# Designs tried in a protein design run: peptides against a protein of PDB entry 3PUK. Part 209

Target 1, 227 residues: chain A of PDB entry 3PUK
Amino acid sequence: ERGLKSVVWRKIKTAVFDDCRKEGEWKIMLLDEFTTKLLSSCCKMTDLLEEGITVIENIYKNREPVRQMKALYFISPTPKSVDCFLRDFGSKSEKKYKAAYIYFTDFCPDSLFNKIKASCSKSIRRCKEINISFIPQESQVYTLDVPDAFYYCYSPDPSNASRKEVVMEAMAEQIVTVCATLDENPGVRYKSKPLDNASKLAQLVEKKLEDYYKIDEKGLIKGKTQS

## One batch from the design tools (peptide; made by RFdiffusion4, then SolubleMPNN)

Design b2_p26_7_s2 (from b2_p26_7, 9 letters changed)
Fold by OpenDDE base, seed 3:
Structure b2_p26_7_s2 (fold): chain B 227 residues (1-227), chain A 26 residues (1-26)
Amino acid sequence: as target 1 above (227 residues)
Amino acid sequence: SLTAKEKEKIIEEIREKEEKEEEEKE
């Protein structure tokens, strides 16, 4: 019934919570807009409590310091989210929390990483990238986090061609992320439409899947699944 | 570009360095 949600939750549990978990320790978790939606889609507050999260805070909001507690930042790699983090820990004198564990939902651009690196201190205990850039809805249904995807993909304006390509690349990447999360290498199927978008997207997905599954962590090539 | 693992290691190394420096100052 909720297969994809459970898989996503399991991924977050192993990649984030288990990674920073210390017995008897409670953390404050900072979320942004995307991760709020993500967690809301696949877990309950009780689940978070079990993982040692006492309070959830919005990273964008002004927050009072809780200097005795460590903070878990589960955020998207965006300038806004990173800037909010930097405000919390950028100054040694103005640290909001005891320490920070940072988990990005996707690849962090070098520009943002460099900002973090420049402000890095003993307070930053983890800085990891996980690959969860989608929101599960049903057992096999998910929403991609690609802004304006519909607009650009279906725009007849040739001036949007470059942007369309970027959007399609992002979509393909997120689809591959879903496959990786599910540990599946599916065959790609598409329906031909007047616009070559479906075909192009399928090709991008296939290419990215091939690249991803070329060599796994164990050096093995995964075959196609029957999904 | 740096891999995720490389980034992680960089942050860890910086942290460890700073922790050591602080311990030496105390």
Scores: peptide ipSAE 0.608, ipTM 0.912, DockQ to the pose 0.619
Fold by OpenDDE base, seed 2:
Structure b2_p26_7_s2 (fold): chain B 227 residues (1-227), chain A 26 residues (1-26)
Amino acid sequence: as target 1 above (227 residues)
Amino acid sequence: SLTAKEKEKIIEEIREKEEKEEEEKE
């Protein structure tokens, strides 16, 4: 299959499944709301079985322990998802799984990382950020997972200004993840809208793209790509 | 802020340290 869905699947396969693959080993995979939608958009259950996933569980639900199996956490770096992980491996309770592989869809804030570091380090075999925070809809169409993005970006209420900034940052990060997934460093293009939100978002994206492509995983400086 | 690679390394180092300490106690 061609298009964005195949690119996203290839990214997940390489960054997550290939990274934690062990011959003959099956894992339980824990998903949150976003990653459930993400995987549903770009793969089938049969694909996950081929990658060594025997069962998919919702991280937000109470789950029975499967202590003999390792768990693959493919989750967003949110307090809710991290708290659910911590409950699975917390020091005050018996761990639910044998070990954990954690792959965050985006940048994990230091506050959340410190909580993980303090509580569950022994059980963690991998802890990586893979930077994929968008959902492919069509061959070249994607949606951003930013709660209430429309509401806050277009709200005339000045009391929402702080939240608007947070939403804009989140949107910018997700756009950068799209570029990273496609291996493109585009010149940012936008159409002006009321309240100049498009211009502000464009500036944020440009700044974040510069930071991302300054040094890649191989220490290579990437130039701008025509898109 | 810590980079992704730095975070990964920190977790690995802590894990290895804890595993070593447990082995030494056995």
Scores: peptide ipSAE 0.577, ipTM 0.896, DockQ to the pose 0.636; fails the geometry check
Fold by OpenDDE base, seed 4:
Structure b2_p26_7_s2 (fold): chain B 227 residues (1-227), chain A 26 residues (1-26)
Amino acid sequence: as target 1 above (227 residues)
Amino acid sequence: SLTAKEKEKIIEEIREKEEKEEEEKE
């Protein structure tokens, strides 16, 4: 059994497909760059068919309207993906799909949420955050979706220090989402590096984990630190 | 920031409001 892949699939199935599934109903699923990779890593097209998905489309591409079908947006909370969604439903009379179910892979920033809220209509049936910001590779191996992470983390150039910090923060956040997905509170381990990146990242992860599980102890909904 | 559940609720409320308004216009 592919441990992490199965866990991720189970999470998606429960949080997304089971949430919006209607008997006899087929949906078009819209994916972005990250979610395309994510689903490709943990399921097959046949699995998606079983969940009521008839076709997968790239949200970034120009698409023909299918006004009789509802759309499932499984996307990252990025300006690009959100803007594509908004364009699909920008006109009340010429919306591309019958309705929309939106599931974000991570925390949606207020700026993006406000844009969605301002454009909200009866067409939006769901708008949820499910907190899956990693790609499973093997049973317990995953890849973080942080652009240029390697370059910035290992750059000896001090001019990249600010970007390095941003990248490390993003990595830490995604690691916490992994822990949340697995329902585990791991002991953080790292090897020392000349640039002390591993140590810094570990500290960030530990801090975020503490915050996450502190919320859990209070009986609140589990989630990453939100502002 | 708002929690995920709060955001969900906000969107649901807006949807329901608009649906109601549309029904009232018909």
Scores: peptide ipSAE 0.593, ipTM 0.905, DockQ to the pose 0.576; fails the geometry check
Fold by OpenDDE base, seed 1:
Structure b2_p26_7_s2 (fold): chain B 227 residues (1-227), chain A 26 residues (1-26)
Amino acid sequence: as target 1 above (227 residues)
Amino acid sequence: SLTAKEKEKIIEEIREKEEKEEEEKE
């Protein structure tokens, strides 16, 4: 019944919690706005407790140091979230936590990675990208996290054309991420609108799906899945 | 652009280097 939610949870469990799990160890988990919504959509606090999380904290808030505990950062690769992380570990004398495990929900730009690298210390135990940039709603329903998508997609202003393309590209990328997570190659369906945005998005998704499955390490050409 | 695996490896290498340097100072 909750196929997408369960798939997302399983991916997070495997890619994040199992990856940093140590027997008998509890961690503090730091979340940003997106990952708070993501986890809230696919798990309960009891589930997190079972995974060795004692408490969840908002990365944007000022927090008291808990120097005896390790921290799990499950965050988006944004300047804001990265800057908050760097504040937690930027000073050797004022580290908020014992160590850090960093898991990004998407590709981390080189500029942000370089900032982390420059400030990297023995405290950083993991730095991984897990590629989950969507919010599951129901079994096959999800919300994309693309800023200003509505504004640019529906803007009649030709000056926004380039920005519209960037937004559509980001949306298409997130849809492909969903497909990768579900291990599905869906047939894309859409209704035509006067602005032809749905058609353009569909074409982008189809192209990206083709590219993804062509490059798939499994070498298996998967047939189109009805979704 | 670096791959996810390359980034992971870079961070691990930096960590290991710093740990060794600290051990040598003690």
Scores: peptide ipSAE 0.565, ipTM 0.891, DockQ to the pose 0.590

Design b2_p26_7_s3 (from b2_p26_7, 13 letters changed)
Fold by OpenDDE base, seed 2:
Structure b2_p26_7_s3 (fold): chain B 227 residues (1-227), chain A 26 residues (1-26)
Amino acid sequence: as target 1 above (227 residues)
Amino acid sequence: SMTAKEKEEEIKERREKLEKEEEKKK
């Protein structure tokens, strides 16, 4: 009964490993905090070996150069992870790896993208956004990876209003990624709370779902699945 | 905002341009 884990693994396999697969080629895979948890939740090391990954490294750590090998970066589009990537390829003389394949778990902001493009384009063989920003726990249960989500969403402090909006946006985006992964367009239902956060989140999810399915290359406006 | 596909294409184009420039300098 590992339905969601299987779906997530299948998505990663198709969107990441199959996309950058070259026959007989081994890669080093770089992970951040989120993607470490994500992969740990839905696969084993043996699975990664079968996909041509020889070694897994933490992107945040200082690593020894392996100049003869290409690197697969499966990372979140955060300044921290991007900065670590830039350090690996920012200097022509000090490149850590032969080349990079980058797969972001979510939308990469234009500012970060432009920074990458300006400094490291020559080293990048692939750069894609795969939209997987949740951790599968059970067959149909997932955990949102939004730091301090509870704190900011329920904080009465007006100074946190801007951060609350960012958190709500991130949560909505992650919910959409779950739907996309499951290939479902659910009707959004929410329980009303004293703070109209649930309603706002529902509206954000609905908007993002509409945007996602409109842009889907297959032009298939999937109708709302009646659950 | 740029789409994911547009970003992918821009990176590819930039890479190819840089590779061609390096080949011309040899």
Scores: peptide ipSAE 0.634, ipTM 0.931, DockQ to the pose 0.648; fails the geometry check
Fold by OpenDDE base, seed 1:
Structure b2_p26_7_s3 (fold): chain B 227 residues (1-227), chain A 26 residues (1-26)
Amino acid sequence: as target 1 above (227 residues)
Amino acid sequence: SMTAKEKEEEIKERREKLEKEEEKKK
């Protein structure tokens, strides 16, 4: 069984589709680059049809208005994706859809959130954040979405050291998100490379896992789970 | 940086706030 894919799908179904479900209503779903990959990894088009999605559109593309239908935006909390949303609803004369349901894959910065609220509040029926910032490959295999990770992690230039640390921090946070989704506190294993990136990342993950699982929902200390 | 748990708590608080605001608009 592809356990991770099933868990991710179940979370999306509950947090997104069930939340905005209306009997007899079809929605257009807007995806960005990350959420396209995410959904492609854990579901089929037939699954989305069952959830009341009539068509999937790319948020970055210029799309024709479908003014009679509501739109479900499942997007990352990035300036690019938010700007595309604002183009769809920012002008009264240019509203592409009847209304919007917005689900962010992670924490949306206050600056972006306020920008949305100020410009499009009348068109928004839901605006929620979920915590899914990884792409499942197999039962225990996943891919992280960190921009320019390769460039900064493998740069020999010392001037990139600060940016490299930021990238590693973001990767570690995403790994912790996976663990939270699976309700696991795994041991960290790695093989060191010449640049010691794996060791540094492992240390960050371990630290963050310890912080996350220090106290469970019931106020109890959780031990490590072997994976 | 926030831990995943801290982020989830922040998300929960934001959701609750938004839901309350939506209820006031009805």
Scores: peptide ipSAE 0.024, ipTM 0.406, DockQ to the pose 0.131
Fold by OpenDDE base, seed 4:
Structure b2_p26_7_s3 (fold): chain B 227 residues (1-227), chain A 26 residues (1-26)
Amino acid sequence: as target 1 above (227 residues)
Amino acid sequence: SMTAKEKEEEIKERREKLEKEEEKKK
């Protein structure tokens, strides 16, 4: 049984590190809140060193320029993370690093993508979107990066209904990305809880999984896997 | 919702557009 941590690490290694690896080249890696947690959950600093990362920096913090080194941005496609990147490369005179490799943990909204293209394209050597939006905790156990999910999902206040729906959609999307990462089409199991949250979430997941694993143009159907 | 394949194609297209724009600026 391949542990979820191993699967996630392998995906990151393939999609990020192998993609930008150059022999003898060291990079500074910039992480945001999510990717810090993600990497911490599935690798060690020694693993990152082996992948050519010399130091890890928090993208949200003020950092001293290291103009001779290239930077690897492994970040979420959020306004906050993108704005931090833009501050690092917004002008030629203000460039903190030699160049940037950007890897987003998910699909980057067009608004953010266009903003990056307009201002920093010359500094970007690679810009890729990968699909990792979950934190592996244990083998086959993961947590979702949905802020306040617990609060809104378990709130009995009707005023939170709209926000609850948004949160559940985000959770469902992230669960689907886990399945995609694992290359599994699982059956969804749940226990009924107050407010039918588990049932609603399960329905959303099932719907999204159905869409995700929809018969491709070649007519290949991915069978349901047991997990 | 998009299929995995559709999403991958969209990502690919966006990347290609970015690369083309980078080349034009060189």
Scores: peptide ipSAE 0.026, ipTM 0.459, DockQ to the pose 0.168
Fold by OpenDDE base, seed 5:
Structure b2_p26_7_s3 (fold): chain B 227 residues (1-227), chain A 26 residues (1-26)
Amino acid sequence: as target 1 above (227 residues)
Amino acid sequence: SMTAKEKEEEIKERREKLEKEEEKKK
């Protein structure tokens, strides 16, 4: 049983595919490095076909224009992925596709958003953030998408303290998104580590969870659940 | 920072504005 994978897939189906679904319409889907891994972890090609995806393309690669088809961009909000998107739609004469549906896996910084808005608004039919920045491994196991997390968290160099904090903050945020995806408010548990990273991360997660569920979209206070 | 909803709406509004401008140019 792969409970977390199923939940992740359902989230993607609801937040992405159902959101941009048009009866009888096929789309090209553009993926980046993270979303390639994400989809590979929780679905099959046949599943994507059922959702109206005819082909999958890597956003980083040069691609031939298919001007008659709309494109679904399921990408991370990174400069690299956004730049590739901008290249696809930045010029009127050189648009790769008919239109774009863009779904970010996480919060898109205002700077990146503004670049998109300034150059590609005419081509964008949807622009959403779906908050899924983790890869499910097993039924209750996931991998966080935080660059250099291990390096900074376990660095003995005090000069990396600021970066360590940023990484831990990002990890905590991603854990909260997992909980939100699962619709659970778990109690935070941890084991002590030599560098006390687990306790710090646990504190961040707990704080963020409390904030999230106190002011969630439904305005409901959820009790702690067991995960 | 802008919320996700604000971003979505802003893009939509910008698109609609630009589409109207193009229609006026025939």
Scores: peptide ipSAE 0.635, ipTM 0.931, DockQ to the pose 0.590; fails the geometry check

Design b2_p26_7_s4 (from b2_p26_7, 10 letters changed)
Fold by OpenDDE base, seed 3:
Structure b2_p26_7_s4 (fold): chain B 227 residues (1-227), chain A 26 residues (1-26)
Amino acid sequence: as target 1 above (227 residues)
Amino acid sequence: SLTAKEKEEIIEEKRKKELEKEKEKE
């Protein structure tokens, strides 16, 4: 019934919570807009409590310092989220928490990483990138987090061609992320439409899947699944 | 670009260095 949700939760549990878990320690968890939706889609507050999260805070909101507690930042690698983090730890006088564990939902651009590195390294216990850039809805249904995807993919305006390509790349990457999360290497199927978007996207996905599954962690090539 | 693992290592190493510096100042 909720296969994809359970898989996503398991991924978050292993990649985030288990990674920073210390017995008897409670953390404050900071979420942004995307991760709020993500967690809401695949877990309950009781689940988070079991993982040692005492309270969830919105990273964008003004928050009172809780200097005795460590903070778990589960956020997207965006300038806005990173800036909020930097405000929490950028200066000694402004430190809101004892320390930070940072888990990005996707690749963090070098520019953002460098800002973090330059300003807050002392306070950071973990800084990891995980690959969860989608929201599960049903057992096999998910929503990609690609802003304006519909607009650009279906825009007949040639001026949007460059942006369309970027969007399609992002979509393909997220689809591959789903496959990685599910530990599946599926065959790609598509329906031809007047706009060659489906074919192009399929090709991008296939290429990225090939790259991803070229060599697994054990140095083995994964075959295609029957899913 | 740096890999995720490389970034993790860079941050950890820098953290350690900063902590050492702080201890030296105290």
Scores: peptide ipSAE 0.622, ipTM 0.923, DockQ to the pose 0.556
Fold by OpenDDE base, seed 2:
Structure b2_p26_7_s4 (fold): chain B 227 residues (1-227), chain A 26 residues (1-26)
Amino acid sequence: as target 1 above (227 residues)
Amino acid sequence: SLTAKEKEEIIEEKRKKELEKEKEKE
């Protein structure tokens, strides 16, 4: 199959499922709001079964322990999702699962990472950032998961300036993840809009692309490609 | 800030240390 959906699935298969694969082992997979949408956009339940996933659970819900099974957490690096994980494996409570594999969809802030490290390290077999924070809609169309992005980017209220900056950073990061997934280092193209938001976003994307492609996983410097 | 690889290594090292402590207590 061709298109962005197949590329996204291939990325998840390689970065997540192949990484934690163990022969004959089944896992419970925990998803949050974003990763539920992400997987729904690029795979079927049968695909997940083939990857050794027996059950999918919502990380936000109260769940019964399945202590004999390992859990695969494919989640966003947010306080909400991390807090749910911490409740599953926290030192003050009984562990819900045998062990955890954690794959974050994006950069995990040091504050959240430190919380995990301090309380749950014993239970964690993998902790990785795979940098996939977009949802494919069509063959070459994607959506960004940035809450209230439209509202804050186009709000004339100066009190929203700080939040606008955070949203712009998040959008830029997600665009970079698209480029990384497609293995492209494009020249940034944009159309100017009111409040010069497009220009600001373009600058952020360019900066982040430079940082990302400076050194790849193999230590190779990548040049710009045509897109 | 820590890189993704550094975080992976840190958590693995911490895991190993915790497991060793547990074995010593047995």
Scores: peptide ipSAE 0.626, ipTM 0.924, DockQ to the pose 0.637
Fold by OpenDDE base, seed 1:
Structure b2_p26_7_s4 (fold): chain B 227 residues (1-227), chain A 26 residues (1-26)
Amino acid sequence: as target 1 above (227 residues)
Amino acid sequence: SLTAKEKEEIIEEKRKKELEKEKEKE
């Protein structure tokens, strides 16, 4: 087993599947684009069956109601995914499933949370944020899910400077999430480029790592891990 | 901004309230 993939799977198993597990109960699992890739990267369909998932469905697609079954929503906290969820439970007469368990891969903005709270609370058995916003590739290789990262990071247009910073911040946050998942405080390595993007990103990561471990509930100052 | 735990608690509380209202209407 590849180290990062196994760690991610263990986290999902504990934070999602074990959290909503009921003996003898099968659930339908709803995935979005990101979580489809995430699960595909770290588990097999047989693994999901073992966790009580009878079928996986794409949240973006029109689906037939299965009103006798509960649904597990493992989704990103995006307007698109949330809107799809709201369509599934927004009307009493048109509820697609018996109940919902919602697990967000990242922080859910208050605006989206409030929409859910206002319309679908009755149907929600769980609503949690599990903080997994990366795709594991190999033991130490992962892909970040940051929109337009390439465009903004390599743009020579000064007008994109603010947007570039936002993108870099998002990338840094995801890297910190990986570190938190792995329980590691890595030494950051990079090669300098003419645009100095790698250096800036490294600095952001280092700062965020420092902040994370300072606030760590374990109160333990962890040394830098070679990675 | 609400913490993850606070959000969880808020949803659960609201769920309970909505279920209670439904029972009162029956």
Scores: peptide ipSAE 0.627, ipTM 0.925, DockQ to the pose 0.522
Fold by OpenDDE base, seed 4:
Structure b2_p26_7_s4 (fold): chain B 227 residues (1-227), chain A 26 residues (1-26)
Amino acid sequence: as target 1 above (227 residues)
Amino acid sequence: SLTAKEKEEIIEEKRKKELEKEKEKE
């Protein structure tokens, strides 16, 4: 069994497919760059068919209207993906789909949320954040979706310090989402690097984990686990 | 910032209101 892949799939199945599933109903699923990779990493098309998805389309591409079908948007909360969604439903007379179910992979900024709220609320059956911002590779190996992370983290150029900090923050946030997905409170381990990036990242992760579990709605105090 | 659940509720409430308004216009 592919541990992390199965966990991610189970999370998606529960949080997305089970949430919007209607007996006998088929949906078109819209994916962006990240969610395409994510689903490809943890499921097959046959799995999606079983969940009531008839076809997958890229949200960035021009698509023909299928006005009789509802659409499931499984997308990242980015301006690009949100703008594509808004274009699909922005016109009252020319909606591409019957209705929308939106599931964001991460926290949706208020600015984007407000845009959605202002223009497309009538068409939205669900709008949820499910907090999956990583791609499972192996049983316990995952890739973070942080653009240029390697370049900025390992750049010796001091001019990249500000961007490095932003990248590390994003990485830390995604690691926390992994922990949340796995329902684990890990002991953070790292190897020292000349640039001390690993140490800084570890500290950020630890702080964010502490915050997360303090605010955890379940109010459960979890011990440190090996991960 | 709004929680995820709050956002869900806000969207749902607005959807309902808009649907009601549409029915009233018909």
Scores: peptide ipSAE 0.624, ipTM 0.923, DockQ to the pose 0.570

